# Designs tried in a protein design run: peptides against a protein of PDB entry 6J54. Part 54

Target 1, 223 residues: chain A of PDB entry 6J54
Amino acid sequence: NENLFASFIAPTMMGLPIVTLIIMFPSLLFPTPKRLINNRTISIQQWLIQLTSKQMMAIHNQKGQTWSLMLMSLIMFIGSTNILGLLPHSFTPTTQLSMNLGMAIPLWSATVFTGFRYKTKTSLAHFLPQGTPALLIPMLVIIETISLFIQPVALAVRLTANITAGHLLIHLIGGATLALLNINTMTAFITFTILILLTILEFAVALIQAYVFTLLVSLYLHD
Target 2, 42 residues: chain B of PDB entry 6J54
Amino acid sequence: QFQFTGIKKYFNSYTLTGRMNCVLATYGGIALLVLYFKLRSK

## One batch from the design tools (peptide; aimed at target 1 F77 M99, target 2 R19)

Design b2_p20_4_s2 (made by RFdiffusion4, then SolubleMPNN; from b2_p20_4, 14 letters changed)
Fold by OpenDDE base, seed 3:
Structure b2_p20_4_s2 (fold): chain B 223 residues (1-223), chain C 42 residues (1-42), chain A 20 residues (1-20)
Amino acid sequence: as target 1 above (223 residues)
Amino acid sequence: as target 2 above (42 residues)
Amino acid sequence: LIEEQFQLQLFVVDYLFLLV
């Protein structure tokens, strides 16, 4: 069972943590444009960023649009790390709950504090849905308060669970296919086909989780 | 839009101010309960 | 718009999570 989770161990080289280098590597894949007409790859990247930015920030006012740079960098970081993690024998930092909590808690707290600072009345009123019967008000306020504090945990756990489960399943099915190669070639071929389909699914999951994480942060900012 | 009188003017679930006051009242009540138990144990 | 996007994304996430 230790071999099952070996891919999730934080890599080190000569006692030095190389996790920092792994985290910084995706930034090299997105160079800043320097020309009026850029390369095809850079043009596609800029196009995707512009589209995502327009969709993500369309719901925010001018004050909320100040967060555009942070949110776009966040989605690019998570998306790129998740995609790179699907390479064989790669380590995905987003599989570590510690990292995801480290991203979720500060962003969540920042959004909540900004809400309370600039929209105090609206933020406080958000703990009580409109039209609630009078007798249910105290209990509902408590539930909404608990719900608020669960948000950063849910945000981190969702990302961690989806990515980790995908990697684990790929490893398990891959191991099963390898074991079945010498037992039954036909069955091994079927399991290998499932592995390919699962890998394609994980590529989609990687991008979706990045988008959902960023979207939820944006939603919490909007309140 | 909504016409409330008396206590309902300040504590309602329809207006922004009313909802805010209800939330504050709930938190205040909880704080008082916690304070009561803390002082009782003292 | 935000709510519908949120619901759509949660639906997709749940579906994909169940497949894995």
Scores: peptide ipSAE 0.109, ipTM 0.782, DockQ to the pose 0.025
OpenDDE base, seeds 1, 2, 4, 5: peptide ipSAE 0.025, 0.144, 0.024, 0.134; ipTM 0.677, 0.793, 0.712, 0.784; seeds 2, 5 fail the geometry check

Design b2_p20_4_s3 (made by RFdiffusion4, then SolubleMPNN; from b2_p20_4, 16 letters changed)
Fold by OpenDDE base, seed 1:
Structure b2_p20_4_s3 (fold): chain B 223 residues (1-223), chain C 42 residues (1-42), chain A 20 residues (1-20)
Amino acid sequence: as target 1 above (223 residues)
Amino acid sequence: as target 2 above (42 residues)
Amino acid sequence: TAELQLQLQLLVVDHLFLLV
């Protein structure tokens, strides 16, 4: 069982954690444009960032669009780390719940406090859904308050669980495929096909989870 | 769209101000209950 | 509301991708 989770152990070199270097590595993949007309690769990257930025910030006013840099950097960071984590023998930092909580809690608290600062009436009214019967108001306010505090936990656990489960499934099916090669070649071919389909799905999941994480942070900011 | 009179003007589930007042009243009531039980246990 | 619909869509997406 320990062998299954060996890929999730934080790597160290000479007793020093190299996780910091792994976290900083994705930043090297996004160079700043220096020319009016850049290379094709950089142009495509900038185009994708602009499209994503337009989609994410369309629901926000001018004050909410101030968070565009933060949210776009967040989605690029999570997306790049998740994709790089699918490389063979790689370590994915986003599989660590501590890292995801370290991102979720500050961002959630910042959005909540920003909401109370600039939209105090709307933020307080958010604890009570519109049109609630008078008899259910006290109970529903309590439930919505609890729901608010569950948001950062759900945000972190969702990302961690999806990425971790995907990695585990790839390792399990991959190991089963190798074991079945010497037992039944036909069954091994079926499991290998499933592995390929699963890896394609995990690439999509990696991007979707990055988008969902950023979208939910944006949604909490919008209230 | 909605016309409320009396207490319903300040405490309702349809207007923004009414919802805010209901939330504050709920929190205030809970705080008073907690305070009451703390003082009674002494 | 649009926010409620978005939350429901996210809930469905979360459950579907957690099962796979």
Scores: peptide ipSAE 0.225, ipTM 0.810, DockQ to the pose 0.026
OpenDDE base, seeds 2, 3, 4, 5: peptide ipSAE 0.221, 0.201, 0.225, 0.225; ipTM 0.812, 0.814, 0.815, 0.812

Design b2_p20_4_s4 (made by RFdiffusion4, then SolubleMPNN; from b2_p20_4, 17 letters changed)
Fold by OpenDDE base, seed 5:
Structure b2_p20_4_s4 (fold): chain B 223 residues (1-223), chain C 42 residues (1-42), chain A 20 residues (1-20)
Amino acid sequence: as target 1 above (223 residues)
Amino acid sequence: as target 2 above (42 residues)
Amino acid sequence: TAELELQLQLLVVEHLFLLV
């Protein structure tokens, strides 16, 4: 059982945290363009960033579009770290709840404070949905305030749980395939096929969780 | 447009200002309740 | 947002149930 969670232990080399290098590594995969006509890889990356930027910033006004750089950097960071985490013997920093809370709480706080600063009336009105019966107003306001404070926790836990669960499932099915290789080759082949399908799913989940995390931050900014 | 008269003009769940006032009133009520229980214990 | 949150919760629950 220790082998299941060994991949989630923060890696250290000679007592020094190598996690900092792992976090900084995805930044090397996205070089800044310096030419008008860039390489094919850089052009594809910039094209994807432009597409995601247009999709995510479509719901925001001009003031909200100021967050485009932050949100695009966030989705690229989380997406790249999640994809790199699916490599064999790799450590995914986003599996750590501390990492995701460290991202979720400041971004959530910034969006909430920005809303209260520029749209005070609208932000206060969001604690009460439209058309609420008069008797339910106090209770619903309390529920909405609690819901607001659960948002950063849910944002961090969602990302952590989805990525961690995917990694654990890959390890469990992978361990089952290895155990069944000497017992029944046919069953091992079926389990291996499930492992391949699961890894493809986890690649999709890795990108979706990065997108959803950034999208929810943008939606909190829009509200 | 919803035309509200009297107290419903300021405390309604349909207008933006009414919703804001309801939220502020609920927070004020909770603060007064907390203050009441704090003063009651002393 | 609520529908998206529900879908995300269902995705998490699906993964968690597969681990058990």
Scores: peptide ipSAE 0.150, ipTM 0.797, DockQ to the pose 0.024
OpenDDE base, seeds 1, 2, 3, 4: peptide ipSAE 0.097, 0.133, 0.118, 0.111; ipTM 0.755, 0.800, 0.804, 0.803

Design b2_p20_5 (made by RFdiffusion4)
Pose (drawn by RFdiffusion4):
Structure b2_p20_5 (pose): chain A 223 residues (1-223), chain B 41 residues (1-41), chain P 20 residues (1-20)
Amino acid sequence: as target 1 above (223 residues)
Amino acid sequence: FQFTGIKKYFNSYTLTGRMNCVLATYGGIALLVLYFKLRSK
Amino acid sequence: SLYSEIMDLFNFFVFYLAVL
């Protein structure tokens, strides 16, 4: 009975303040120069695009490369609005489940209507995988079509659920430091757990590769 | 002039990318179950 | 030229999400 942890009961609030200012704000963190040689703080933003525009370009290699100049704008917005909210009292718009159901459905249904305006038969004749055996036709085409309509729900709910699960362990491991007016040796170990956990919460950039890339596989497979 | 800088881009991919009516139908029906539960409290 | 074309699409995408 040496080290007794404590806890504080308080409501964890994902309130909704004025949002249309908070959305526009990580657009003016990135400027754009009308010059040849630039000023060494855009120049490491301009080099960070020319890397990851050479990985969403190399798989497709079609006339579906026109679509890929918009998929690097989708990686900078939720690459910035997941990184801004690690600050002390900031508010992330990709916490709320509302706009991610408007980021998944206007983009996911922009992919099944891409081959339906050009191929019109063999886009969902991709439901036919192989040289058809006879004992499993109805066990297949009720499976591969129930794992198609999962995909917009499987694209947007995997983003909101773990971004807001990074904010609660920031508060609850951080709020147990403030309510630790018991023995002071264990206060530093909970603080040291925090400053490791904030390094893991820069996997909010690593969860944007898993949004643009399973949108490319959900675009390269249909088209 | 927030148009003609990206007007060549729009009619290229808004043929399939501007289908927010399915989002507007799935969003307008999602407005109807929450005003109905508060009506029945 | 590639960075200016991505930044024009990035400003319009942010304005579309602010309307949504």

Design b2_p20_5_s1 (made by RFdiffusion4, then SolubleMPNN; from b2_p20_5, 14 letters changed)
Fold by OpenDDE base, seed 4:
Structure b2_p20_5_s1 (fold): chain B 223 residues (1-223), chain C 42 residues (1-42), chain A 20 residues (1-20)
Amino acid sequence: as target 1 above (223 residues)
Amino acid sequence: as target 2 above (42 residues)
Amino acid sequence: DLFEEVSKIYEALVLLLAEL
């Protein structure tokens, strides 16, 4: 059982943590364009960034669109780290709750404070849903306040749980496949097929979770 | 939109201003309660 | 410390779910 979670331990080399280098590695995959017409890889990257930017920032006004750089960098970071994490024997920083909380809490607080700064009236009104019966107003305001503070936790836990669960499942099925190779080759083949299908699913999940994380941060902004 | 009169104009769950006032009133009430218990314990 | 504790709880929950 201890071996199951061994891949989630922060890696160290010669007693020094190399997790910082792992976190910085995805940034090397996205070089800045220097030409009018770049290579195919860079062009595809820029195209994807533009598409996602247009989609996510469509709900924001001009002031909210100032966050475009932050949100796009966030989705690219999380997405790239999640995808790279699916490589064999790789460490995924986003499986660490501390990492995700480190992203979620500051971003959430920034969006909340920005909301109160520029749209105080609307932000305060969000604590009371429209059309609430009069008797439920005090209780609902309290619940909504609690809900607000749960948002960063939910955001971090959602990302952590989804990515970690996927990694664990791949590990378990992969381990089972290897174990069955010496027992029953036919069953091992079936298990291997399931592993392949699961891996494909996890690639999709990796991107979806990155998108959802960024989208929710964007929704909290409401600028 | 709804037309409210009297106290309902300022404290309602339909208008933006009304909702804001309800929230502020709720927080104010809680703050006063906390203050009351704090002073009572002394 | 908090993160470690939460991680332990999470691991325990995952293990529990795996046993089900």
Scores: peptide ipSAE 0.051, ipTM 0.732, DockQ to the pose 0.019
OpenDDE base, seeds 1, 2, 3, 5: peptide ipSAE 0.026, 0.026, 0.021, 0.025; ipTM 0.642, 0.637, 0.632, 0.627

Design b2_p20_5_s2 (made by RFdiffusion4, then SolubleMPNN; from b2_p20_5, 11 letters changed)
Fold by OpenDDE base, seed 4:
Structure b2_p20_5_s2 (fold): chain B 223 residues (1-223), chain C 42 residues (1-42), chain A 20 residues (1-20)
Amino acid sequence: as target 1 above (223 residues)
Amino acid sequence: as target 2 above (42 residues)
Amino acid sequence: SLFQEISDIYQALVQLLAEL
């Protein structure tokens, strides 16, 4: 079953990687509005951006709200790439752990450094939960320090695992459906129905994972 | 907030300042241990 | 380079899983 993961291999064209173009493609789907009242599609996009922005940035002060542009761009990027990845024979960059780490580590570092820069006292105190017994303080501080460094890894792996698992299931069920078409049409119909339901679920998962990724980055900012 | 006296005023797990000091003390202790072993090896 | 190395490990893991 070596072909099960063929869709996750980085695509190349004439020996040159085209991953860069694939990553940049979703940007074309979100043009900048130039009119007071734009097309329906642009209006919906702007409305969603504003709604999500208000929801996510409500927990931040004015300084934290400066990150709104970056966080919104992040969720739009991840969300769009995840949704586009559900197209047949499409390559999803977010299934690559390297891609997600490339996003997670810099953003995590920026949030951590921002926290130390502007709220050093609170950031340092975060390594020790409130109410910890005195004997457990040194051990818990070490654990919390390790936990901090695991955050970017967990963030990347979570996104990668969820999207990859979804894609894998779609391919498996889809392949099974095609294989059963010539064996048992009734069973193939059942598996096809499951595939449709699974695809709908994966659309939701794609958006949720984009939101969770961005939300956690925002939460780490805690400004 | 809780009223602490003595060393507990500066090193406690309930106040923000206390927690910060505990963290700094922990890191300082680790740094000193590392320094000790490094110097001992020489 | 680090990301490429991680990607290579990831690909190796994927290949291993495919062989199971």
Scores: peptide ipSAE 0.149, ipTM 0.735, DockQ to the pose 0.022
OpenDDE base, seeds 1, 2, 3, 5: peptide ipSAE 0.063, 0.017, 0.130, 0.131; ipTM 0.640, 0.625, 0.716, 0.753

Design b2_p20_5_s3 (made by RFdiffusion4, then SolubleMPNN; from b2_p20_5, 12 letters changed)
Fold by OpenDDE base, seed 5:
Structure b2_p20_5_s3 (fold): chain B 223 residues (1-223), chain C 42 residues (1-42), chain A 20 residues (1-20)
Amino acid sequence: as target 1 above (223 residues)
Amino acid sequence: as target 2 above (42 residues)
Amino acid sequence: SLFEEISKIYEALVLLLAKL
């Protein structure tokens, strides 16, 4: 079990937290364009950012579009860290619940407080769905209040659990493949094929979870 | 548009203002209940 | 043991299914 969870231990070198460097590394992969016509790689990156920006901000009004820069930076950060975490023997910071809570709680609180500040009447009305029977009003308001406070927890746990579970599965099947090499080469080949398919799936999951995390933050801002 | 009269005009689940008032009334009621239980223990 | 490893994989698959 120690070998399985060893990849999730925060790496340190000589007592210094190397995690800081790992978190900052994805920023190097996205340089800022300085020319009108940039390199092909930078052009593709900017094109993808523009497409995702237009798609995510389509649900927001002009006032909500002020958050575009922050939301795009968030999806780029989480997406890049998740993809880099799939490299062999790499540490994924987003597998740490503390990091995800550190992102989820401030962003959630900012969206909620922004809603209460500029749309107080609408925000308060969201605690009671339209068309609720009179007898269910007190109970439903309580449930919606609890639901609101569960949002940041669900946001953090969802990202953490999805990425962590994927990593665990890759390690387990990888370990089983190595163990079966000396027992039965045919079964080892099958498990290796499953491992490849799983890694492809985890690449997709890594991007999807980054998108979902950002989308939910954006959705909370809109509501 | 639903036209409500009387108390239902201010406390309804169909209008935005009505929903807001219901939420505020619920929170106010809970606060009063908590206050009651706190004062009764003394 | 091999059985223990298989059991761990099964548990991981259940977790994967649960997150979907």
Scores: peptide ipSAE 0.043, ipTM 0.695, DockQ to the pose 0.014
OpenDDE base, seeds 1, 2, 3, 4: peptide ipSAE 0.020, 0.016, 0.014, 0.016; ipTM 0.647, 0.642, 0.633, 0.639

Design b2_p20_5_s4 (made by RFdiffusion4, then SolubleMPNN; from b2_p20_5, 11 letters changed)
Fold by OpenDDE base, seed 1:
Structure b2_p20_5_s4 (fold): chain B 223 residues (1-223), chain C 42 residues (1-42), chain A 20 residues (1-20)
Amino acid sequence: as target 1 above (223 residues)
Amino acid sequence: as target 2 above (42 residues)
Amino acid sequence: SLFQEISQIFNYLVLLLSSL
């Protein structure tokens, strides 16, 4: 059982953590444009960033769009790290709950605080849904308050669980495929097919989780 | 669309002001209860 | 200790985001 989780141990070199370098590595994959018309790869990258930016920031006002740079950088970071984590023998920082909490809690607190700062009346009213019967008001306010504090936890756990579970499943099915090669070739072929389909799914999940994480942060900001 | 009179004007679940007041009243009530039990134990 | 670790990770994240 411990061997299954060996890939999730933070890598070190001579006892020094190299996780910081791994976190910073994806930034090298997104170079800053230097020309009005760049090469095809950079142009496609910028086009994708613009599309995602327009979709996510469409629900925000002018002041809320100030967060566009941070949110776009966040989705690019999470997406790139998740995709790179699917490489053989790679380490994915987003599989660590501490990493995701480190992103979720500050961003959540910042969005909540920003809401209370600029939209105090609306933010306070958010704790009570419209049309609530008078008898249920105290209980519902408490529940909504608890729900608010669960948001950062849910945000972090969702990302961690989805990425981690996907990695574990790929390793398990991959290991089973190798073991079945010498036992039954037919079953090994079936498991290998499942592995391929699963890897494709994990690529999609990697991008979706990055989008969902950023989207939820954006929604909390808009309130 | 909603016309409230009396106390319902300030404490309702339909208007923003009413909802805000209800939330504040709830928190205030909880705070008072906690304070009451703390003082009672002493 | 956990909070300190989270804070450190967040700091590196900020640095990464600023470099993008």
Scores: peptide ipSAE 0.138, ipTM 0.747, DockQ to the pose 0.065
OpenDDE base, seeds 2, 3, 4, 5: peptide ipSAE 0.026, 0.019, 0.023, 0.021; ipTM 0.745, 0.650, 0.660, 0.648

Design b2_p20_6 (made by RFdiffusion4)
Pose (drawn by RFdiffusion4):
Structure b2_p20_6 (pose): chain A 223 residues (1-223), chain B 41 residues (1-41), chain P 20 residues (1-20)
Amino acid sequence: as target 1 above (223 residues)
Amino acid sequence: FQFTGIKKYFNSYTLTGRMNCVLATYGGIALLVLYFKLRSK
Amino acid sequence: SFVLFLFFLAFFFVDFLFFF
């Protein structure tokens, strides 16, 4: 009975303040120069695009490359609005489940209607995988179509659920420091756990490769 | 002028990318079950 | 009026993403 942890019961609030200012704000963190040589703080933003525009370009290699100049704008918005909210009292718009159901459905259904306007037969004849055996036709085409309509729900719910799961362990491991007016040796170990956990919460950039890239496989497979 | 800089882009991919009617239908129906539960409290 | 604001926010962000 040496080190007794404590806890504080308090409501964890994902309130909804004025949002249309908070959305526009990580657009004016990135300027655009009308010059040849630039000013050494855009110049490491302009080099960070020319890397990851050479990885969502190399797989497709078609006339579906026209689409890929918009998929690098989708990686900077939820690459920024997941990184801004690590600050003390900031608010992330990708916490709420509302706009991620508007990021997945107008993009996912922009992919099944891409081959249906050009191929019209073999886009969902991709449901035919191989040289057809006879015992498993109805066990297949009720499976590979129930794992198609999961995809918009499987794209948007995997983003909201773990971003807001990073904010609760920031509060609850952080709120147990404030309520630790018991023995003071264990206060530093909970603080040291925080400053490791904030380094893991820069995997909010690593969860934006897993949104643009399973949108490219969900675009490269259909087209 | 927030248009003609990206007007060549729009009619290229908004043929399939501007289908927010399925989002509007899935959103408008999602309005209906929450007004109904508060009506029945 | 809170659920209607969330519905309007999903359309405003889709337009903002296409204009961005």

Design b2_p20_6_s1 (made by RFdiffusion4, then SolubleMPNN; from b2_p20_6, 11 letters changed)
Fold by OpenDDE base, seed 1:
Structure b2_p20_6_s1 (fold): chain B 223 residues (1-223), chain C 42 residues (1-42), chain A 20 residues (1-20)
Amino acid sequence: as target 1 above (223 residues)
Amino acid sequence: as target 2 above (42 residues)
Amino acid sequence: DLALQQFNLQLFVVDFLLLF
């Protein structure tokens, strides 16, 4: 049982936490452009960032577009960490619920407070859906209030569970393929095919989860 | 466009102000209930 | 609000499908 979760233990070297270095490493992959015409790799990165930025910020007003830097940095960070985590024998910080809560709670609270500060009437009105029958108003307001407080938890758990489950499945099926190589080569080939398909899926999941996380934060900001 | 008269003008689920007032009334009611039970326990 | 609820439901289904 411990072998399955060994990859999720926070790595330390000589008693020093390497986790901090791992978290900061993805920032090195996105250098700031210095030239008008950059290298092909940097140009592609900028193009992707611009596309995602235009897509996500299309729903926001000018005040909401102030968050574009934060949201773009968030998606790039989570996406890069998730993809790097698919490397063999790598540690993924996003598999740690503590880290995801550490991102979700402050961002969620910031969006909620920003909403109450600039759009107080609209934010308070969001606790009651439009057109609700009068008798259901008190109960529905309570449910919507509870739903609001579950949002940061759901945001963090969604990211953690999807990434962690993907990693576990890759490890389990990978281990099964290795074990079946000496028992039955045909079944090992089938499991290996499943492993390949699963790894491709996990690459997609890594990006999707980063996008969904950032999108939900954006939606909470917009309301 | 909905035109409301009387109490429904201030407490309705269609207008923005009405929805806000309903939410505030709900929270106020809950707060009063909590206060009542707290004072009753003494 | 309704769109957000629908989106949340869709995310719930997607999350369930991705976990299995």
Scores: peptide ipSAE 0.296, ipTM 0.843, DockQ to the pose 0.026
OpenDDE base, seeds 2, 3, 4, 5: peptide ipSAE 0.284, 0.279, 0.290, 0.294; ipTM 0.844, 0.844, 0.844, 0.840

Design b2_p20_6_s2 (made by RFdiffusion4, then SolubleMPNN; from b2_p20_6, 14 letters changed)
Fold by OpenDDE base, seed 1:
Structure b2_p20_6_s2 (fold): chain B 223 residues (1-223), chain C 42 residues (1-42), chain A 20 residues (1-20)
Amino acid sequence: as target 1 above (223 residues)
Amino acid sequence: as target 2 above (42 residues)
Amino acid sequence: AVAELQFNLQLEVVDFLLSL
């Protein structure tokens, strides 16, 4: 088990945490445009950012659209870190629950506080769903209150669990393929095929989890 | 669409204000219960 | 409403992943 989690240990060089550099590295992949007509790669990136921005912010009014920059930066950060984490023998910071909680709790608290500040009546009313029988009102309000506090935990754990599980599977199947190369080449080929399919799945999961994380934050903002 | 009269006007599960008041009443009730048990233990 | 949307989103994501 110690070998299984070796890839999840925070890397250090000369006693200095290089994790800070790793989390800052994805920002270099998205340079700011300086020309009206940029390179093809930058143009495609900006086009994708614009499409995702329009899709995610379509639910929000003008006040909600002020969060567009924060939400887009969040999805780009999580998405890029998740995709880069699929590189062989790479460290993914989003596999660390502490990092995801560090992102989820402030964003969740900000959405809840902004909701209570600008939409106090609506936010308080959301603790009771419409049409609840009178006798179930106190119990349901308590349940909804508990549900509210579970939201940041669920948000962080979902992202962490999905990315971590994917990484573990890739490492396990990859290790199995390497071990089977000298034992049975046919079985190794089958296992390698499964590994390829799993990696494709993890690419999709990486993008989906980034999108879901950001979308849920936006939905909590919308209340 | 909804016409409520009396106490149901302020405490209902259909209107926005009614739902808000129900939530506040629930929190107030819980707070009073906690306060009661705290004072009883002394 | 948010809980319903979250639940529907979770189901959609699960269904999409299972279809992959």
Scores: peptide ipSAE 0.213, ipTM 0.792, DockQ to the pose 0.025
OpenDDE base, seeds 2, 3, 4, 5: peptide ipSAE 0.126, 0.181, 0.191, 0.206; ipTM 0.774, 0.780, 0.785, 0.783

Design b2_p20_6_s3 (made by RFdiffusion4, then SolubleMPNN; from b2_p20_6, 13 letters changed)
Fold by OpenDDE base, seed 4:
Structure b2_p20_6_s3 (fold): chain B 223 residues (1-223), chain C 42 residues (1-42), chain A 20 residues (1-20)
Amino acid sequence: as target 1 above (223 residues)
Amino acid sequence: as target 2 above (42 residues)
Amino acid sequence: SLAELLFALQLEVVNYLLLF
């Protein structure tokens, strides 16, 4: 069991935390464009950012559009870290709940405070769904208040659980494949095929979770 | 939109203002209850 | 029907991802 979770331990080198460098590494993959027509890779990156920005920020007004830079940087960061985490012997920072909470709580609080600052009436009204029977109003307001505070936790746990579960499954199936190579080659081939399919799925999950995380932050901002 | 009279005008679950007032009333009630029990223990 | 099953499954997936 210790070997199972060994890949999720925060890596250190000579007693110094190398996690900081790992977290900052994805930033190097997205250089700033310096020309009108850049390389193909940069052009594709900018195109993807533009499309995602347009799609995600379409629900926001002008003030909400100011969050475009933050949300796009967030999705690029989480997406990049999740994808890079699928490399062999790599450490995925987003598998750490502390990391995800560190992102979720400030962003959630910022969205909530922004909502109360500019749309106080609407934000307060959201604690009571429309059409609630009068007798259930106090209880439902309490439930909605609790639900609000659960949002950052759910946001962080969802990302952590999905990425961690995927990594664990890849590790388990991969380990089983290696173990079966000397026992039964045919079975090992089957498990290896499953591993490949699972890896492809995890690439998709990595991007989806990045999108969902950013989308939910955006939705909380929109209120 | 709905037309309400009396107390329902200010406290309802259909209008935005009514919902806001209900929320504030709920929080106010809870705060008063907490205050009551806090003062009661002392 | 298969369509209903797929629709239900889709809703479950969306619900899981977004917690709507």
Scores: peptide ipSAE 0.149, ipTM 0.774, DockQ to the pose 0.018
OpenDDE base, seeds 1, 2, 3, 5: peptide ipSAE 0.131, 0.126, 0.100, 0.122; ipTM 0.772, 0.769, 0.765, 0.765; seed 1 fails the geometry check

